# Designs tried in a protein design run: peptides against a protein of PDB entry 1LOE. Part 12

Target 1, 181 residues: chain A of PDB entry 1LOE
Amino acid sequence: TETTSFSITKFGPDQQNLIFQGDGYTTKERLTLTKAVRNTVGRALYSSPIHIWDSKTGNVANFVTSFTFVIDAPNSYNVADGFTFFIAPVDTKPQTGGGYLGVFNSKDYDKTSQTVAVEFDTFYNTAWDPSNGDRHIGIDVNSIKSINTKSWKLQNGKEANVVIAFNAATNVLTVSLTYPN
Target 2, 181 residues: chain A of PDB entry 1LOE as posed
Amino acid sequence: TETTSFSITKFGPDQQNLIFQGDGYTTKERLTLTKAVRNTVGRALYSSPIHIWDSKTGNVANFVTSFTFVIDAPNSYNVADGFTFFIAPVDTKPQTGGGYLGVFNSKDYDKTSQTVAVEFDTFYNTAWDPSNGDRHIGIDVNSIKSINTKSWALQNGKEANVVIAFNAATNVLTVSLTYPN

## One batch from the design tools (peptide; made by RFdiffusion4, then SolubleMPNN)

Design b1_p9_6_s4 (from b1_p9_6 with T7V S9A)
Fold by OpenDDE base, seed 1:
Parts: sequence; structure tokens; C-alpha cells
Structure b1_p9_6_s4 (fold): chain B 181 residues (1-181), chain A 9 residues (1-9)
Amino acid sequence: as target 1 above (181 residues)
Amino acid sequence: SISFSSVLA
């Protein structure tokens, strides 16, 4: 079996295994996707292509990723828009910002997107988000409109631990989030 | 803590 793994505990200014897009950058050993200004998009891609889907056999790889994030909004009652962990084709470029989180362009299913994302969505977009208006975690497949969501209470400025696991045998993606402190 | 899952399309 083939396995690809990587770990980044500290993000340096010359992080060679990441491709930065848009406003994404590193500072104080953290990956920062956006500044606290309107209409910014920042992304960071793992620099080496990962073989997840085998076009010849149709087989899909299992994967597990874990990370820690902090959303630190100046105003805890006005937080937009969140961020995603995503998987997209090589040579992917930033997509629509704002509620599309820089990874999608439509709420309509678009197979040409070839993008799977886990969104940590802090802003309610009436057109596609769950009607309860809760901040939420969503699983997105080729659309910003999630195939499933879970309400999530943002703890502004606090570290959240995330685990995302995909089981290829069952085609199930599992998302877990905890605030350990 | 939060945990949930979905079958991908």
C-alpha cells in the first residue's frame, strides 16, 4: 500500500511544502488565511500532489487529517465567513470569496468543481446555509451548499482541535471538533 | 465536542 503523510507543527516563513494563494501567509509560526479586512481570500495547498483517487482502478484512498485552528475575530458577534479544509484538483486556484469561502462558486452541484470540503462556517448565508442560522460545520461536495451540517458554537479566540477521517470502504467522511481548554 | 459524518456523493 502507498501512504503519504506530513506534519506541520510550526509554520515558517519559508514553508516549502505549502503553496500560498491569495492573502494566505505565515506569521508567528501560524498559518494565516486572511486578515481581518473585508473581501479577502487566502488559501494554502500542500505542495505535493496526493493520490487519493485512482482513475484506472477507481479506488479511493483512506485519509485522516488533524489540525488545530483559532478564529480570533475582533468582534465576536460579527464573524465572517469561516474557513475550509478542502481537497481539489492539482493546479486549483482561489474561487469565490465571502460565503463561498474561496473554494466554491455556486450552491448548485457542479461536478466540474471536483472539490470536497469541510467548512467551519461562521456566517449565515440565507441562500444555502441551514435555516436555523447556527454557525456550523459542513461537509461540502462540489457545492457550497453542504450535504450535511452540524451546529457549532464558536469559541472566539480559543483553539479547536479537528479530526477529519475518510473511510473509502464505506465512503463515509467523519468530522470531529473539540475545544480542549 | 462535536462529531458527525456523511456518505459522500
Scores: peptide ipSAE 0.642, ipTM 0.967, DockQ to the pose 0.071
Fold by OpenDDE base, seed 3:
Structure b1_p9_6_s4 (fold): chain B 181 residues (1-181), chain A 9 residues (1-9)
Amino acid sequence: as target 1 above (181 residues)
Amino acid sequence: SISFSSVLA
């Protein structure tokens, strides 16, 4: 079997194992996706391709990822859209459409996108978000319209711990979020 | 604490 692992505990100014796109950058040992201005998109990709799906054998790899994040969104109206953890083809480019989290460009299912994302969504987009208007965590497959969502009470400015695990045998993706404090 | 799962399409 083949296993690929990496860990980044401190994000440096010359982080060689990351590819920065748009406004993504590092500061004070943190990865920052956007500048504190309107109409900004930023992404960071792990620089080495990960062999998750083998087109020859059809085999799909298990994976688990964990990270800690902070969002500052003190109100529900004058805020940005949130962010995603995503897996996409190696030639993926940032998308600038409002509400698409820099990853998608349509609410229609598009299998050619080959993109899976977990969204942490802080802005209610009437056209595709859950009708209750809650901030939410979503699992997105080839569309900004999530296949499943869970209401999420943001603790503003607090660190959240996330674990995302995929079981290839069952095709199940599991998302867990905790506020340890 | 939040935890949920889905079968991917």
Scores: peptide ipSAE 0.663, ipTM 0.969, DockQ to the pose 0.071
Fold by OpenDDE base, seed 5:
Structure b1_p9_6_s4 (fold): chain B 181 residues (1-181), chain A 9 residues (1-9)
Amino acid sequence: as target 1 above (181 residues)
Amino acid sequence: SISFSSVLA
């Protein structure tokens, strides 16, 4: 059994274990994906490759990740598209922005994407989002069209605690979100 | 709080 772990409690201006893409940067010890302006995409990758999927054996590792995020929209009734936690190939580059969250390019399943994402989606895109129009958390596999979603009430400007766990034996991904304050 | 799960494809 092999285990890889890391923790980042403060994001510094010279954060060496992150690769910043697009508009992603650090400020005030926080990772900032985008400014509160339109048409921006920011990403940050852990700089060291992680062996989650073994292409030779087909085996997949268990994993658990936790993080805290804040969405601070200038207008609670008019927000941007949201963001994702994602796992993608080591050479991944920013993809389509807007409703595709900089991670996907299509609502059609594309196995060549090799990307799994948990989206925290604050904007209703008619073409692929749940028809109820709710802001939601989604599990995305090789497509921006989620394989499963859960309605989520955004608390603008408040810290949300997230836990994402994957059980390789059952192939089940579990997402939990809590507003502790 | 919110919690949900899905089997990955």
Scores: peptide ipSAE 0.608, ipTM 0.964, DockQ to the pose 0.071
Fold by OpenDDE base, seed 4:
Structure b1_p9_6_s4 (fold): chain B 181 residues (1-181), chain A 9 residues (1-9)
Amino acid sequence: as target 1 above (181 residues)
Amino acid sequence: SISFSSVLA
């Protein structure tokens, strides 16, 4: 069994292990995906390919990732769309913005996307989001329409700690979020 | 604190 790990505690201006796409950049030792403006998409990819799925054997790796994020919305009553943590093919490029979070292009299942995402969705899109209209965390597989969601109370400007774990034996993805402060 | 899981398709 082989294990690969990495950690980025502070994001610098010369962060060589990240590939920035769109409006993504670093500032104040933070990774910033978008500015507080409309119609912007920013992404950052880990520059080294991660062996999650072995095409030869069909085996899938376990993984666990943790990160801290902050959403700073200029108006807590009028926030943007949110963001995702995602896993996609190595040649992935920014997709549709807005409610598609720059990661997907359709609510219809598209196996060719080969993308799994955990969305932190702050905007209700009638066409695919849970009907209760709640801000939510979603698990997305090849579609912006989540296969599962959990209502989430956004704390604007506060740090949220996230852990995402995947158990290959059970094929279960687990998402945990905590506001420690 | 929030935690939930899903079997991936």
Scores: peptide ipSAE 0.616, ipTM 0.964, DockQ to the pose 0.072

Design b1_p9_7_s1 (from b1_p9_7 with S1M T7V)
Fold by OpenDDE base, seed 3:
Structure b1_p9_7_s1 (fold): chain B 181 residues (1-181), chain A 9 residues (1-9)
Amino acid sequence: as target 1 above (181 residues)
Amino acid sequence: MISFSSVLS
């Protein structure tokens, strides 16, 4: 049994353990995924491949990740699509479809994408988002249409603390979001 | 790969 762990306390100008895609970049020791202009997609990938699934045995690894993020969305009528944490194959490429958060390209289930995401969605897409129109946290498996969602009250411009944990024995993914301040 | 993504459309 092998355990892999890493921690990034601050993001430097030459962050060697990240692969940047699209408009993702670092500034002021923070990772910024999008510039403040329309029609931008930004991603940052941990550069070292991590073995989550063993193709020979079928075993899946447990994992826990924590991070802090800030979203600036002062109104609900003129907002971007949101932010997502995701796990995907090493050859994953950014997707430019508006509401797909840079990760997916269809509301239809596609197992070949081999992608799991936790979305923090700030824009209501009538075609796939929960009908109540609320900003929400979603768990996405091979589709932008979440398998499970929960309404999320965004505190604009404030730091949110997130913990995501996967228990392989129970096949349960848990997401926790708090505003400590 | 473990990643983060965001879109501003």
Scores: peptide ipSAE 0.404, ipTM 0.908, DockQ to the pose 0.043
Fold by OpenDDE base, seed 5:
Structure b1_p9_7_s1 (fold): chain B 181 residues (1-181), chain A 9 residues (1-9)
Amino acid sequence: as target 1 above (181 residues)
Amino acid sequence: MISFSSVLS
């Protein structure tokens, strides 16, 4: 079985295997999606297309990804919208900002989006988020309205370790998050 | 640790 792997432990100023979109950039060996200012959207794409879904055969590959992130909000009581890990078509461009996280444009299911995302959502949007108002992790399929969510307590300024795994045989996506420090 | 799963279809 064919396997494609990559790893980025430090993000340099001339990171050749990333495509930066919007306000995304690297600094101090970190990928920074946005600064702590309003109305910014930043994205970074792996520069080489990955054949997760084969349009000719319809086959879907297994995958696993892991990463560490930090949300560092100046005010822990008033945090912005959050971010996503996402898989989208090769020609993907930044979408609607704010609560749409720069990845989606609608709370209605739109198959033409062809986008799957795991959101780390730190802001309650009444129109689509779980009614309990909790910060949450969500699994998004062609919509900003998650097909499933899990409440998540943000530790502001702390490193979170994430693992996302997809089993093609069962069509199950699993998300795990820990704060090891 | 937080962990959860969903079927995508």
Scores: peptide ipSAE 0.557, ipTM 0.961, DockQ to the pose 0.070
Fold by OpenDDE base, seed 1:
Structure b1_p9_7_s1 (fold): chain B 181 residues (1-181), chain A 9 residues (1-9)
Amino acid sequence: as target 1 above (181 residues)
Amino acid sequence: MISFSSVLS
């Protein structure tokens, strides 16, 4: 069994193992996706392709990823749009911004997207988000419309710890989030 | 802690 792993504890100004897209950059040893301005998209890709699916055997790899994030919005009660952790084809480029989080282009299922994402969604988009209007974590498969969601209370400016685990045997993706401080 | 799961297929 082959295993690939990486860890980034500090993000340098020339982070060789990341590909920056759009407004994504590093500052103060953090990966910053966007500044607090309207209509921006920033992304960062791990520069080395990861073999998750084997087309010949159909086998899919297990994976676990963990990260810490901060959303720091100028107005705690007016926050848009959130961000995603995502897996997409190696040639992926920024997609539609705003509520599509720079990762998707449609609320309709589009298998050609070949994108799986975990969204941390701070803005209610009536067309596809859960009707309760809560900020939420979502699991997205080839659509910005999540296949499952969980209400989430944003703690603006605070660090959240996330673990995302995929079990290939069960096809189950699990998302966990804590605010440890 | 918030934790939830989904089958991807």
Scores: peptide ipSAE 0.566, ipTM 0.962, DockQ to the pose 0.071
Fold by OpenDDE base, seed 4:
Structure b1_p9_7_s1 (fold): chain B 181 residues (1-181), chain A 9 residues (1-9)
Amino acid sequence: as target 1 above (181 residues)
Amino acid sequence: MISFSSVLS
């Protein structure tokens, strides 16, 4: 079994292992995906392709990723639209903004997207989000409409610790989020 | 590719 790993503890001004898209940039040793400006999409891609799916065998690799993120909205009552961890083809470009989180273009399943995402969705979109209107964590497969969701209480301005693990043998994706501070 | 995205609208 071959294992590939990487870590980024600080994000510098010359971050060679990241591809920035849209409004994404680094500042104060942090990766900043969006400024406080409406109608913006920011993305950052790890520059080295990671082979998670074997086209010859169809096998999918196990993976574990951990990260810390902060959503700091000036108005805690109206926070849009969210943050997303995603896996997409190497030629991926920013997609539709707003409720599509810059990752998808449709609520309809589109296998050509070849995108899996874990969304941390702060804004309720009536057309596809859970009917309870809660902010939520969602698992998205080729669609902005999540295959599974769980209510999530945003702590605005606080650091959230996330762990995402995929077990290929069981085909189970696990997401955990904590606010340690 | 492993990626992050954020949107403000």
Scores: peptide ipSAE 0.376, ipTM 0.899, DockQ to the pose 0.043

Design b1_p9_7_s2 (from b1_p9_7 with I2M T7V)
Fold by OpenDDE base, seed 5:
Structure b1_p9_7_s2 (fold): chain B 181 residues (1-181), chain A 9 residues (1-9)
Amino acid sequence: as target 1 above (181 residues)
Amino acid sequence: SMSFSSVLS
């Protein structure tokens, strides 16, 4: 089985293998997507194409990704929209910001998007988010309206460890989040 | 900690 792996433990100003889009940048060895300013969109892409889905054979690869993130909002009662991990075509460009997280343009299913995302959503958008208003983790397939969500207790300013695993045989995506500190 | 899964289709 062919496998592709990479690891980035420190993010420098001249970080290799990353393409920055919008307001994304690096500082203090961290990747910063936004400065908690409204209407900003920051994205970072792995610069080397990865064959997760083979359009010729139709085969889909298993994958596991892990990362650590921090959401640090000056006011825990008034946070931004959050962020997302996503898989998209190699020519992807920033999409609609705000509640669309710079990845989608509609709550309507759009197969041409060819985008799968895991959202870490800190803002309640009435039009598509779960009605309970909870901050949540969502699995998004070609739409900002998640196919499934799980309530999530944000620990402001704390490091969260995330693992996202996809099993191609079962077509199941699993998301795990832990606050170890 | 938390974990959840979903079928993508």
Scores: peptide ipSAE 0.548, ipTM 0.956, DockQ to the pose 0.070
Fold by OpenDDE base, seed 1:
Structure b1_p9_7_s2 (fold): chain B 181 residues (1-181), chain A 9 residues (1-9)
Amino acid sequence: as target 1 above (181 residues)
Amino acid sequence: SMSFSSVLS
């Protein structure tokens, strides 16, 4: 089996293993996806395509991704829209912003998007988000409407540690989040 | 801390 791994502890201004799309950029050794302005879409893609699905055998690879993120909103009670980790086709381009997080275009299932995402959603969109209105983590498959969600208490300005693991044998995606401090 | 899982479609 083939294994691909990478680690980025600090983001440089000329990060060669990332492709920046839209307003995504690096500053102060951090990856910044959006500016604090309306209708901003920023994305960063790993520059080397990863073979997750084998078209010949039909096999799907396991994967584990870990990262740390900070949401630092000027107003902790008015935060939009969050961000997402996603896997998409190699030629992916930014999609609809705002509540679609730059990754999807519809709440309807669209197999042509070929996109799986984990959303860290800080804004309640009535049309597709859980009716309790909680900020939440969601697992999205070809739609901004999550197949499953879990309420999430945002700690503004604090570092969150995330682990996303996919088990190909069971087809289970697991998301874990911790605020260590 | 939190953790949850889903079977992908």
Scores: peptide ipSAE 0.540, ipTM 0.955, DockQ to the pose 0.071
Fold by OpenDDE base, seed 4:
Structure b1_p9_7_s2 (fold): chain B 181 residues (1-181), chain A 9 residues (1-9)
Amino acid sequence: as target 1 above (181 residues)
Amino acid sequence: SMSFSSVLS
């Protein structure tokens, strides 16, 4: 099994291994995906292709990724749409904004999107989100409608530590989120 | 590619 790893602890203005899309940019050594402006989508793609699926053997690779993110909304009662980690073809462009998180275009399963996402969803979209209306973590496979969700209490302005791991042998994706501070 | 996205609406 071939293993590829990368780590970015500080984001620079000339970050060579990232493809910025939409309003995504770097400032203060942080990757900033959105400006405090409505109707915006910001994305950042790792510039090198990562092969999770072997087309010849059909095998899927294990992976573990960790990151820290901050959602900082001026109004904690209205926190826009959320943040998303996703795996998709490197040549993809921003998709539908709003509740689609710039990653998907439909709540219907669309295998052609070739996208797996972990959403940290702060806005309740009645058409596909869990009926309890909670902010939530969701696992999305080729659809904005999550295959599984868990309620998540946002700590506005605080750093969240996330670990996402996939075990190919068991076909289990795990997500953990903690607020250490 | 491993990526991040965020949206304000």
Scores: peptide ipSAE 0.439, ipTM 0.911, DockQ to the pose 0.043
Fold by OpenDDE base, seed 3:
Structure b1_p9_7_s2 (fold): chain B 181 residues (1-181), chain A 9 residues (1-9)
Amino acid sequence: as target 1 above (181 residues)
Amino acid sequence: SMSFSSVLS
């Protein structure tokens, strides 16, 4: 068997293993996806392609990723849309449509996008978000309309620890979030 | 702390 792993404990100004798209950049050893202005999209991709699905054998790899993030969204109306962790084809490009988190471009299911994302969504989009209007974590498969969501009680400005695990044998994706403080 | 899972259809 073959395994691939990487770890970034500090994000440097010349991070060779990341491809920055849009307004994404590093500062003070942190990855920052957007500038503190309206109408901004930023992404960062791991620079090496990862073999997750083998088209010849049909085998799918297990994976686990963990990261820490901070969001500043003091209210529910004058805020941005949130962010995503995502897996997409190597030629993926930023999407600029409002509410699509820079990853998707439609609420309609599009198998050709070949994109899986975990969204941390801070803005209620009536057209596709859960009707209760809560901030939420969502699992997105080829659409901004999540296949499953869970209400998320954001602790504004606090560090959240996230673990995302995929079990290929069961086809189950698990998302865990903890505020350690 | 929170956790949830989903089958990726």
Scores: peptide ipSAE 0.600, ipTM 0.964, DockQ to the pose 0.071

Design b1_p9_7_s4 (from b1_p9_7 with I2V T7V)
Fold by OpenDDE base, seed 3:
Structure b1_p9_7_s4 (fold): chain B 181 residues (1-181), chain A 9 residues (1-9)
Amino acid sequence: as target 1 above (181 residues)
Amino acid sequence: SVSFSSVLS
């Protein structure tokens, strides 16, 4: 079997295992996706391709990822869209359409995008978000319109711990978010 | 705490 693992505990100014796109950068040992201005998109990609799907055998790899994040969104109206963890083809480019989290460009399902994302969405987009208007976590497959969502009560400015696990045998993606006490 | 799962299409 083949296993690929990596860990980044501190993000340095010359982080060689990351590819920065748009306004993404590192500061004070943290990865920052956007500047504190309107109409900004930033991404960071792990620089080495990960062999998740084997086209020859059809096998799909299990994976688990964990990270900690902080969002500052003190209100529900004058805020950005949130952020996403995503897996996409190696030639993926940032997308600038409003509400698409820099990853997608349509609410329609597009299998050719080959993109899976977990969104942490802080802005209600009437056209595709859950009708209750709640901030939410979503699982996105080839579309900004999530295949499944869960309401999420943001604790503003506090660190959230996230674990995302994929079981290839069952094709199940599990997302867990906790705020440590 | 929030946790949920989905089968990927």
Scores: peptide ipSAE 0.648, ipTM 0.969, DockQ to the pose 0.071
Fold by OpenDDE base, seed 1:
Structure b1_p9_7_s4 (fold): chain B 181 residues (1-181), chain A 9 residues (1-9)
Amino acid sequence: as target 1 above (181 residues)
Amino acid sequence: SVSFSSVLS
């Protein structure tokens, strides 16, 4: 079996295993995707292509990823738009910003996107987000309109631990988030 | 804590 593993505990300015797109950069050993200004898009891609689908056999790989993130907004009552973890084609480029999180371009299902994302969405977009208006975690498949969501209470400035696991046998994606402190 | 799952389409 083929296995690809990587771990980044500190983000340096010369991070060779990441490709930065748009406004994404590293500072103070952290990965920063956007500045606190409107309409910024920043992305970071793992620099080596990951084989998760075997075109010959049709098999899909299992995967587990974990990371820690901090959203630190000057105004905890005005936070936009969140961020995503995503899997996309190797030649992926930044997409629409704002509520589309730089990953999608439409709420309509678009198979040509070939993108799966987990969104940590801090802003309510009436056109596609859950009607309760809660900040939420969403699972997105080829659309910014999530196939499923779960309400999530943002703790501004606090570290959140995330685990995302995909079981290829069941085709189930699981997302877990905790605030350990 | 929050945890949930979905079958991908």
Scores: peptide ipSAE 0.586, ipTM 0.962, DockQ to the pose 0.070
Fold by OpenDDE base, seed 5:
Structure b1_p9_7_s4 (fold): chain B 181 residues (1-181), chain A 9 residues (1-9)
Amino acid sequence: as target 1 above (181 residues)
Amino acid sequence: SVSFSSVLS
């Protein structure tokens, strides 16, 4: 069994082990993906490749990741598209912005994407989002159209704690979000 | 809090 782990508690201007793409940057010891401005895409990648899927053996590793995020929209009734945690090929580049969250290009399943994402979606896109219009957490596999979603009440400006766990034996991805304060 | 799971394939 091989285990890879890392932890980043503060994000400085010279933050190591991160590759910034698009409008992503660090400020006030936080990772900022976008400013509150339309048509911006910011991404941050862990700079060292992680062997989640072994291309030689076909084996898939278990993993658990946790992080804290804040969405601070100027107007709680008019927010942007949200953000996503994702796993993608090492040579990944920013994809379509807006409702595609900079990670996907289509609602059609595309196996060549090789991308799994957990979206924290704050904007209703009629073409692919759940018809109830709720803000939601979604699990995305090779498509911006989620394979499963759960309604989520945004607490604007508050810290949300997220845990994402993958069980390779069952092929089950579990997502948990809590507002502790 | 919110929690849910899904099989990826």
Scores: peptide ipSAE 0.580, ipTM 0.962, DockQ to the pose 0.070
Fold by OpenDDE base, seed 4:
Structure b1_p9_7_s4 (fold): chain B 181 residues (1-181), chain A 9 residues (1-9)
Amino acid sequence: as target 1 above (181 residues)
Amino acid sequence: SVSFSSVLS
């Protein structure tokens, strides 16, 4: 069994293992995806392709990823759309912004997207989000309409620790979020 | 703290 791992503890201005798309950039040793303005899309891709699915054998790799994020919203009552962690084809490009989080283009299932995302969604989009209107974490497969969601209480400006784990044997993706402080 | 899982399609 082959294992690949990487870690970025601090983001520098010359971060060579990231490909920035749109408004994504680094500042203060943080990766910043968007500015506090409307209709922006910022993405960052890990520059080295990761072998998740073996096309020859059909085998899928287990993986675990962890990261810390902060949402700094100018107004805690009127936040932006949120962001995603996603896995997509190597030639992926920014998609529709706003409620589509720059990753998807439709609420309809589109297998050609070949994109799996974990969304941290801070804005209620009536057309596809859970009807309770809660801010939520969602697991998205080829659609902005999540296959599963969990209500999430945003702590504005606070660091959230996230762990995303995939078990290939069971095909289960697990998402955990904690505010340690 | 929140945690949840889903089977991917």
Scores: peptide ipSAE 0.596, ipTM 0.964, DockQ to the pose 0.072

